# Peptides against a protein of PDB entry 6EJA: the designs that were tried, part 195

Target 1, 276 residues: chain A of PDB entry 6EJA
Amino acid sequence: VEYMPANPVRIAFVLVVHGRASRQLQRMFKAIYHKDHFYYIHVDKRSNYLHRQVLQVSRQYSNVRVTPWRMATIWGGASLLSTYLQSMRDLLEMTDWPWDFFINLSAADYPIRTNDQLVAFLSRYRDMNFLKSHGRDNARFIRKQGLDRLFLECDAHMWRLGDRRIPEGIAVDGGSDWFLLNRRFVEYVTFSTDDLVTKMKQFYSYTLLPAESFFHTVLENSPHCDTMVDNNLRITNWNRKLGCKCQYKHIVDWCGCSPNDFKPQDFHRFQQTARP

## One batch from the design tools (peptide; made by RFdiffusion4, then SolubleMPNN)

Design b2_p30_3_s1 (from b2_p30_3, 10 letters changed)
Fold by OpenDDE base, seed 3:
Structure b2_p30_3_s1 (fold): chain B 276 residues (1-276), chain A 30 residues (1-30)
Amino acid sequence: as target 1 above (276 residues)
Amino acid sequence: SREELVERMREAGLSDEEIEFFLEEIEEEE
């Protein structure tokens, strides 16, 4: 008997999509769609075909909306964080969408749990935030991610400008760029004017791969730090075999590892993932 | 060059304040 919670959480799914993978998006959307949840879709500014398709979908479902603004996002770009932050603000301003959790997805993501399982779990832990840490030496992580380096996103490129210091008194953390955040924390990130949020927004505006670290760092240094769960309830497909290579040199002045897109062959991994 | 960098920052839409901040950060590390 699947325990139906008395007050089931409602989820705002934020989909950040690009390219021409309309079929993949459709499959993913069908897999995650539920009438009780909300779907807010950002389509890359350069992906006009995909945008048209997504608009068609949004017209068919009342709980699906498309961002009226569109950003050109690049791999590792600071603009990705901006996309999430703006989406969060938009979602908080939508008074007709009473969502409890924020979950980000891409077209390459696949659901590993049923809706009922996800809702049941999140309903039980509605006061928690789920972010997966790197689980390694933090100093190594900082170096690998280039957090001690200053970057500028310009002309669809992340330019390395020089070295910088991490703000004093801040414990930096990070890992997966996939997160499950409760509404309360999203409100804090969006509307707080405290020194932490202000400084971190500034700091991460010039950061490579900011989404992998911003929310972790803000959460752990905030009054909400006790709500952190070191699990994002997702499998990130890091192709360990490929090792860390200098990828995307044409886009980023950095060498590092990037997560791989999920492939159908990876489905077996999802089945093996234990419930948290 | 510094001048080229400033121009790129301006083209990217950065404010004078933001540009100054960037330059200060770079100069402090040099």
Scores: peptide ipSAE 0.010, ipTM 0.412, DockQ to the pose 0.030
Fold by OpenDDE base, seed 4:
Structure b2_p30_3_s1 (fold): chain B 276 residues (1-276), chain A 30 residues (1-30)
Amino acid sequence: as target 1 above (276 residues)
Amino acid sequence: SREELVERMREAGLSDEEIEFFLEEIEEEE
């Protein structure tokens, strides 16, 4: 029997979804839904069918909301970061949702831990932020990610404009685009007017795959740097094979890596303690 | 549009010279 914390953390799950995978999303949602958590769902602007489906779900649960704004996102697009940042702002402005942690998910994700395990763990480490680093040579990471290149998202394409310099004094890091961030850090990212946050927001607005690096970089260079844990707790299927292909060259003027295969055997469901 | 692209490049802090350079490169790649 796992220890039940006296003051369990409440999680804001931000789901960024697109396409027609309504059934998959429904399965994932059922697996992660709990009455004590919050779910904020962004549906791609082009995914109208999915949006309608998600709206139906949101009307059934008071702790499920859909973004009133919708962005058209592309693979590797800078708009993905904008989506997260705006979602963070929205969530902070929702005074009726007292969430403690921010966790991002996609429709393809599936939990591999129970809700109790996740809540217990995060409740114990509520002051920490969980971001997984690439664990390789940083220079190589920068090169592969094209962080020293300027990109512009326009007309559903990421245009590579040219070379750029990483701001002086900034230690760039990154890795997984799946992160668990505490409310305090989210507040910092959202409302801070310091040079770091301001410059990084600008910098990453022209970055390929910004979500894989922005939060890492901001956190590590911020006054909150000591709260970083190099682990994203593998709350989703992390045993997927990663492939580096140029499959998105038609969308992005760069080659990137994406997860290729999900293994159904790795899928686990959150144990639901209470259903509405 | 080209105009929108130029505006975004300006927002990115590119000089006029750089913008012209990049526009040329983009056109060559198309």
Scores: peptide ipSAE 0.041, ipTM 0.483, DockQ to the pose 0.030
Fold by OpenDDE base, seed 5:
Structure b2_p30_3_s1 (fold): chain B 276 residues (1-276), chain A 30 residues (1-30)
Amino acid sequence: as target 1 above (276 residues)
Amino acid sequence: SREELVERMREAGLSDEEIEFFLEEIEEEE
């Protein structure tokens, strides 16, 4: 007996897409589309063709919108976090979209679970936030992520400026950049003016791969810390390459050692940034 | 090769200490 929740959650899917992966995006979109959910799509500022395609899709579905603003994002760039944060704000301001959960996706993602399964699960745990931690030594994670390093995103490059200290009293955590966040926590992140949110927004504006750690860190140090579930329901990226690679040396003054760091789609970004 | 990887890390601006760290990480993930 498939448990149908009496009040099923509605999901805001935020898609951050770039490059020429129009076919992949279309396939993914078809796989995840449901009339009861909402889809907010950000297309990289440099991906004009893709943007036009996505706009066409948005015109066909009332629950699909495209960000009116577009950022030029790079691998590991702080701008990715900015994209999520701005999207969250936009979604909260959309009073006609009563979403309960925020889920981020890329064009390379494929849903492992059915919509019914996902909705049933989230409806049962509507007060929880799902963030997958790295599951390793935290000190090692900090070092690997370069959280003790100061980065500046400028001219499509993440410049390493020097060393920095993690703010005192903050328990840093992170792992997957795929998360399922409930509306309440998103509201907190978006509108809170407390010291935690303010400091973390500032801190992570100079952080490499901030989306892999920002929400984890904020959540765990917030009054909402008890809502954390160490699981992101494995929205699997099919093209996970394991290992440390420095293929993006021209973009970032760092190396990535996360299976999530290098997506085939990031290769397209590489090609775009290489064009003078 | 390991040598090529080290060179790439150097080009990325990593210190010797950082390079050693990442080399260790690579070996553990293999």
Scores: peptide ipSAE 0.134, ipTM 0.691, DockQ to the pose 0.633; fails the geometry check
Fold by OpenDDE base, seed 1:
Structure b2_p30_3_s1 (fold): chain B 276 residues (1-276), chain A 30 residues (1-30)
Amino acid sequence: as target 1 above (276 residues)
Amino acid sequence: SREELVERMREAGLSDEEIEFFLEEIEEEE
């Protein structure tokens, strides 16, 4: 799929960053930066130092902006989905940024393709949406993700309130929280007032790790369902050593796996998964 | 209990609409 497209797609990269990982962010930014794309960066409300650094970067590049609003996001928190949704709205309102695809990034993922490869690929499949499913038993996925549980984010903690049902008639899906969404679908998610979008936004407002399932579920149950491709074109760096145990119990009333920050030693993983 | 859950939701600041939405989907304790 390596060719020079006549009308290359332009990408809005949304980066959600926190903590003190300024060096890592810089490395990632250098790896993904291109003058033809757009970068919208959200810095955690609590990460003031990082925010200042990111602001400095944004002043150097016309195609880099920082969210004027900042949320206190926690791992597994519903606020993460809110961050993405608000970012999508903002990006749709930026008339001076003609982006075609929305791509989220964090310290836990990395593109497995070069910019040219990515652009060529997306330009060829500009009408598609790319979401990677879990590829396992769906019932097990629901249980593992706690989708049948009601959560509330409060005081930097995800509180489990009780059990709930999956909405009737909805085929739940999920997997990776890394997605490549075309503008059309983002518009649908942002502005649609249909029962699906409305209900799912509400449902996932009280969901653990909502970003891993929301867009999958909405897409598959929407009129855009035929645009789904079960591939996110990303590598996710999970800390395998930690396993899927009760991590960050002080933050979440649940057990699960947390993403890990990239380390220089992880470079070999990228080489193994990247296309030549 | 269902009643306890409702109270927790109220204390958490959920709106009546939100509570009603979830009440329909909340599993009742046997």
Scores: peptide ipSAE 0.022, ipTM 0.414, DockQ to the pose 0.032

Design b2_p30_3_s2 (from b2_p30_3 with N8R T15S E16D Y22F W25E)
Fold by OpenDDE base, seed 3:
Structure b2_p30_3_s2 (fold): chain B 276 residues (1-276), chain A 30 residues (1-30)
Amino acid sequence: as target 1 above (276 residues)
Amino acid sequence: SEEELRERMREAKLSDEEIDFFLEEIKEEE
């Protein structure tokens, strides 16, 4: 029997899902579902079948909701960050959902830790934020991620427009796009009007794979920097392969080497359109 | 093959310098 904390944290699980893997999602959902947590699910705008399935689930559980808005996200797209940010705002506005932590998941994720273990751990470290850094040379990371390149998401493609420089005074960091963020930090990211948050939101709106770096960078440069834990707890088994072979060349004008790269089959290939 | 990868990277609109960089990264990751 796991130790039960006196004031257990409640988790808002944000699921960003796409495709047709309804069965997989259902299995994952059943594995992570608990009555004390909250589940906010975004279904890709193009995944209507999956959306219908998810809506059915949401009607069965009071602590499961589906985003009323839907974005068309692509691998590496800036819109993914927008999805998270909007989800965060929504969750903060849901006063009937007193969540303490924000955790993002995909349909491919599967828990490798028990709920009790996760809750116990997070309850002990409820003031911390868990983001895994790349752990290598930061300059190489910037180069690899193309953070010094300007991208525009348009027509289901990330168009590289040119070069850019990192904003002055900002220490860029990143790594995994899987993170565990406490409510306080999410509030900061969502509602702060300081120069850091404002500039970073702008900067990352033109960034490839923004979720792998935005929260890291904001956190480490913010007044909340002391809450950083260089670990995402690996609470789920991410059946993903490290990809550097330009498997998404049809989607982005870049060849990323992300440790959390999706399999090519994870995203439906769209016909490339002309650059605007 | 490396040549195949280079071609893919070219299709991804990478410069020669960028291609060389990523090829090195691939080697390091393998």
Scores: peptide ipSAE 0.397, ipTM 0.877, DockQ to the pose 0.578; fails the geometry check
Fold by OpenDDE base, seed 5:
Structure b2_p30_3_s2 (fold): chain B 276 residues (1-276), chain A 30 residues (1-30)
Amino acid sequence: as target 1 above (276 residues)
Amino acid sequence: SEEELRERMREAKLSDEEIDFFLEEIKEEE
């Protein structure tokens, strides 16, 4: 017997896409599209062809919009977090889109759960936030993520500037950069002026792979900490490779060890990026 | 090879200590 929610949640899907994966994106979009949800798509500033394709899709559906702003993101770049944060602000300002949950996706993702299953689950736990932690030693996580290192995104490169300390009193956490966040928490992240949010935004603006840790850290140290669920439901199948092989050495002064270390669709784009 | 990987990590501006750490991480993931 499947749970049927009386007041089903509506989801804002934020798609951050780049490269030339138009066909993959189209397939993924068709698979996740539902009239009751909302789709906000950011196309990398350098992906003009893809942008045109996405615009065509957005014109066909009233619940699909494309960001009027576009960022040039790189692997591990702090700009990815900026993209999410700005998209969150935009979505909160869209009063005609009454969404309840924020879910991020990429063109390489493909849903493995049905819409009904997802909606039923989130409707039951609408007050919770779903972020998957690394599940390992936190000190090692901090080290491998380079959270104790200062990075600057400049000229399509993440420059390591030196060492830094984790702010005192902050419990750092992280793991997957794929999360399901409820509107209330997104509002908090977007509009709060408390010391936590302010400091963390500043801290993570100089962080490598910030999306893998920012929301975890903010949530766990916030008044909303009790809403944390250590599970992102893995609602998508990711076409990614795991590794610490420094395949993006030309982009970042670090070597990541995460499922996001390599995406086939990123290969061509990243090879074209060189240090000045 | 490990040597090739070390070289790649050096090119990524990692210190020897950091390289050793990541090599260890790779082994743990295998």
Scores: peptide ipSAE 0.325, ipTM 0.841, DockQ to the pose 0.620
Fold by OpenDDE base, seed 4:
Structure b2_p30_3_s2 (fold): chain B 276 residues (1-276), chain A 30 residues (1-30)
Amino acid sequence: as target 1 above (276 residues)
Amino acid sequence: SEEELRERMREAKLSDEEIDFFLEEIKEEE
């Protein structure tokens, strides 16, 4: 017996995609597509083929849109956070899309529940924000993430410029870069002019892997801190070996870790009955 | 090997201290 909420939440799925894996994206999209949700897709500026493919999909569905702007992102780049933030603003400005939750997805990470389960769960906890923390020593996390280091994204590289201090009074946290954020918090992040949001946006514009820590840190230090749930409802890299062997040394002046790989069969957990 | 990993980390512009830290982290993950 599955619970049917009276006022089910509607989800804005934000997909940040790159490369040429059109078929993989299509499979993933079909697995998560539902007419009641919204899909906002950013395609890397360099991925023109993929962009064309995604545009074709977007033209077929009224609840699928592609960002008119496109960024050239790199692994660990600060521009990824910019992508999310701009996407959030766009989504908030889309008055015809009454979404309740913001969820980012990729082919590497996905919700572990069915659509019905996810909707039911989020509908029950619509006032909460779901971010998975690292679950380790915070000092080690800071060190590992290089949060006390200043990075500059330039020429498709994350340059380490030097050391920096974490702003006074800020408790830094982070973990997974996959999160479920309610509209209210997204509004706060997008439109707040308080010192916290302002400083953190600046701070994380020079941060490696900013999405793994920005929203955690902002939330936990904000008036919305009581809405934090240490769970992103996903199969994430943090549940298994990180495989951190500096695979991205050519992109960043830091030791990068590769995401875990997932098998296509895992997507069955989120497949929709009514598919395009 | 550890030496190969160290070299990779050096190429990532890590200091010796940072390398030691990451090697420790990797060891803990095993």
Scores: peptide ipSAE 0.399, ipTM 0.877, DockQ to the pose 0.683
Fold by OpenDDE base, seed 1:
Structure b2_p30_3_s2 (fold): chain B 276 residues (1-276), chain A 30 residues (1-30)
Amino acid sequence: as target 1 above (276 residues)
Amino acid sequence: SEEELRERMREAKLSDEEIDFFLEEIKEEE
């Protein structure tokens, strides 16, 4: 399973964080930090205290940067996808950061695999993209996610505006909003001007929980479809949905699902090198 | 399904050992 790669992949970790959980973020960051990887952190526009804390961290490490732009994101908000897309563009424009994989994380995440394990695996399969599908009836998924509904993010709320149809010729898929994407696919998503990418960016700008479906759908309908692996790997607790109890109905005009709880055995640390 | 997932992993040239490992992880988190 694990081997020593001759050309180990370098990972761009994109951290989307909010609130005041500085200690939690610090613990998570220390657990995943490695000198050979890159860390791009977006702090919610409303989380000024956390932003100050993150800025302090970024000044200590050359491979840690904070987004100069900040969005106000909410659970299920379309702005989350915008955050990822903009961060991808930024990362591609950073010519001094030669990353090979894009991995998204939140402050609530925690690694359950070592850095060596992750790097070895991704180095072996560097041409693949890892996204976990829902594994159920697609029609049910569409209904559950409200993909056939039009949403607008406004005033910290996802407003349901009406019904819509899935674009013709598009096979919609989705599942986990935690994904591992190779640079080549990120480049495609960022710079492609084909009808697929253009339409999907527009479509998902009015979508609830867009990150759970956008990259799946784009990948599976793209020339890169053969690189799809129906697994987001278990580097963290990727299975975040415990049940749907509509706990976020006060934020969105739809029902959401609660995240899974971490188990004590899940709190592992990445193998780290000395601080630069 | 598990079989579908396994097949996709095989197509991605994962070893049986690797596939089993990740399938087990998925089951444990369900």
Scores: peptide ipSAE 0.015, ipTM 0.387, DockQ to the pose 0.023

Design b2_p30_3_s3 (from b2_p30_3 with N8R K13N T15S E16D Y22F W25E)
Fold by OpenDDE base, seed 4:
Structure b2_p30_3_s3 (fold): chain B 276 residues (1-276), chain A 30 residues (1-30)
Amino acid sequence: as target 1 above (276 residues)
Amino acid sequence: SEEELRERMREANLSDEEIDFFLEEIKEEE
């Protein structure tokens, strides 16, 4: 027996997809689709076929939209964070979409929980934010993530420019780039003009794998820090991490763990193009 | 060189303020 909340949360699913895996995306979409939720899909600028397919889907459902802007993202690229941040702004500006939670997904993700379970859980903890931390030594995390290094995304490459310092007074954290954020925190991240958000946006604009650390760091150093839950609920099969390797040296001047949304074979399909 | 870095940052459409900020950060860590 599944508990049905009196005021169920509505979820904005942000899908960041690339490549030509239309069937995979369709399967995932069908698995997560519900009339009460919202789906905002960003298709990589270079994935025109996929974009056409996604547009077809969006025309069939009123609660499915495609970003009018498209970025060319790379593994570990700072542009991924930009994608999320812009998506968040867009979603907040969509007054006809009263969503309560923000959840990011990729085409490779597949839900391991039912909609009812997810909604029931989030409805109970609607004031919380769910981000999974690395669970290791923080210094090691900083080193591995290259957070003390300055990167520049240019010409489909993450260039390491040099060393940098962690901003004073900031406790850096991170882990999974899959997160569940409540609307209130998204509003804070989007519209706050405080020193924390301003500096972190700047800092992470030149960070490798920014989505794995930005939201964690901002949340934990913000007035919303008490809403942190060290769990992303593992609502998708995100454990398919390829591991931490140097397999993307041709894309990034660093070694690290691959996110689920990017596979080595995917980059071979990407057309070399300038950052939009 | 600093000039090379500036050029790369300009090509990436960074503002002068951003460029100065990060160049300063790099220098401080060297």
Scores: peptide ipSAE 0.030, ipTM 0.447, DockQ to the pose 0.034
Fold by OpenDDE base, seed 2:
Structure b2_p30_3_s3 (fold): chain B 276 residues (1-276), chain A 30 residues (1-30)
Amino acid sequence: as target 1 above (276 residues)
Amino acid sequence: SEEELRERMREANLSDEEIDFFLEEIKEEE
C-alpha cells in the first residue's frame, strides 16, 4: 500500500560494482537516485576505469560517496562480506548521513518499484529486516552452499581447505544475497561483541558466498530474530534463475548453487551442457 | 554431456561424492 509517511525512512544504498559497465551503472543510478537517500559505492580495486567514472558522479552529488578503500573481490569470495561489513561500519560512522535502512545493489540491478512505494513500505515496517530464505531443506542447502567446507580466499581464488563443522547451537540459514536491513540490526552486526556475532564473523570469513547466509544466520540466532521478514521485496529485477553451475572453477573449488546463480544467457548454456 | 560436466567438476576440485551430489541436483532442477 502506497501512502505518504509522516516520517519517511532514508535509505543507504551500498553499491558494489566491478568491471567496465559504466553505462549500465549510470542507468541504474539514475533510476534509483533520490535526494533524500544516500549512496555509498565500492568499486573493485581492479576496476580503475569504473572507479574514475564513479568518482565523477560522486562529485556531482553530496549524498553520493565512494569508499576510500577498495577490495579485490571475486565471485563467491569471502571478501564480499568484508566489503559489506566495512561499508556498514563506515556508514554508521558517517554522522551526517542519518540513514534508516541498508540496501545492497549491484550494477546489474534495476529497480522494479518506485521510490515512493519503497519508502512507504519501509517506513511502515521500519523495525523489520528483510531477508529471503531459500525455503528448502536446510541440510541440502548447507551441502549445496558448501557451508560445511572451509574456504580460503587467496590470490583471486577460493581454495577449499577441508571440511568443517557448523558451530553448535547455530541455526544456519540463507538464500538471497539481496537484503534490506534496518540501522539497528546493522549496528548490532557491526559493534556487538557477543559470542554469536564474533563466531559468525569468523565462520563466514572462510565461507563461499557468505553474503547469501551470514546476515540470515546472524539475524535468526540473535536477539533481533523477531524482526526477520522472509522477503527481500524484490525491489530490483536481476532476472536470475535457480541452478547449479561450475563455471567458476578457475576461481572457486566448488560449484555454485544459488537462486541468483544464473543469468538467462548462462542458463541456456548450462542446460545445453548439462543435458546428456 | 554428463561426462563433460563431471570432468568440469573434477577440475573444480570436487570429490566423486560431491560430483554425484551436484549431478543429482542438476537433474532435479531440469
Scores: peptide ipSAE 0.263, ipTM 0.803, DockQ to the pose 0.602
Fold by OpenDDE base, seed 1:
Structure b2_p30_3_s3 (fold): chain B 276 residues (1-276), chain A 30 residues (1-30)
Amino acid sequence: as target 1 above (276 residues)
Amino acid sequence: SEEELRERMREANLSDEEIDFFLEEIKEEE
């Protein structure tokens, strides 16, 4: 599997972090840092302490930048997708950062494979996109995820407004919100003006847990559909446990059902973070 | 299913060794 590629891929790691877990983030960052890659870090608008810590790191490394904009994201919030999309646009506009792959991470993630292994693999399959689907009944997935429901993120809450229909002609898919996307597909998502991308951006702006489904759905219905690999790889310690959790009803008007087992620790981080 | 995943990986021109590697990783984290 591992070999020395002649033209190794360079990765843009997008870190979406929140809370006060600076030590954990520092540990993870040290584990994934390499001079040939790029790191773009978004810190939750409410996490000022963490933001200060991340800024310190960014000043030490030329290939580490922090988003000048900051969003207040919540579990299941539509703003998370906005964060990724804006980060993608920013990264594409950074002409001095010639990245080949986009990989998202959180502060709780930790790599389980070496950089050489990751780079070797992605260099060999640089034309592919790695997204893990739910692997269950799609209708059930839609129901559990509330994709046929309209949500509005407001005041740190996902409000259910009513029912909606999946756009006609669109095959919805989803699964893990951890993905590895090549630059070409990111360019498509960012700059395409076709009906698919336009409609899906609008659709998922009112979607619960949008990152678990948006990129899957767009990719599978796009001209790039043949580049999909139904695997997000086991590069980091990603939890893929399936289940529904209703303990977050105070945050969202839904029982959080996800192919990814959400950790209760994240909930505490949101509650404990004081808003300015 | 595992078979579906394997097929998708083959279509992506992954070797059997690579496919086995990632399938094992998926199983271990379930």
Scores: peptide ipSAE 0.010, ipTM 0.334, DockQ to the pose 0.035; fails the geometry check
Fold by OpenDDE base, seed 3:
Structure b2_p30_3_s3 (fold): chain B 276 residues (1-276), chain A 30 residues (1-30)
Amino acid sequence: as target 1 above (276 residues)
Amino acid sequence: SEEELRERMREANLSDEEIDFFLEEIKEEE
């Protein structure tokens, strides 16, 4: 008999989806759906067919909603972080959805753990945040992620404008773009006006693959740093991303696909003055 | 192939140094 917590956590699943993989999304959704959780789905602005499909699903379930706003996101684009941040704000403003944890998913994800296992675990560690670090040399990570480079997302492209400095006093970290964040930390990220959050939001607005590093960096440099768990729980199995030759590994989510998998139309370099 | 990847990176306006770095990273992760 699995331990059932007296006060089980409720999860807000944020699904960021694109393309035409409606069937895949439907399968994934069915696999993760539970009446006690909440599902907030963002469909890429360009994916109208998928949007229609998702809307149909949302009408069938009271705990499923679709973002009224839609962003055109590109792989590695800063807009992905914006999507998460806005979804977090939306979810916090939904007073009728008392969620305890924020979990991001894509259509390619599939649960490898049962709901009961996940809920039991998170209920036990409801005050913790789960982010998996790269586990390697931080300098190499910074270089690999291009964190010391300034990027601008424009016209469905990530434009590299030049070099930049990591803000002083900030310990940059990152790894997986899969994260489990408790409501308290999400509130902090969303509403805090301290220098850390403000500066990091600005910094990561011009960052490649920001979701792989933003939350790590903010958390570890915040008053909530003691809630960091270097584990994303690996609750989902990730399928190979289109364009990436890497397969899911237990230890490493980053397969060196940036900018390795960038197409010429997705990544360009500009000669502009670097922003500090 | 590695050469194809190099070419893609060049087309993406990566420097030779950056290309070499990323190729090494890919090899280490595979």
Scores: peptide ipSAE 0.216, ipTM 0.762, DockQ to the pose 0.376; fails the geometry check

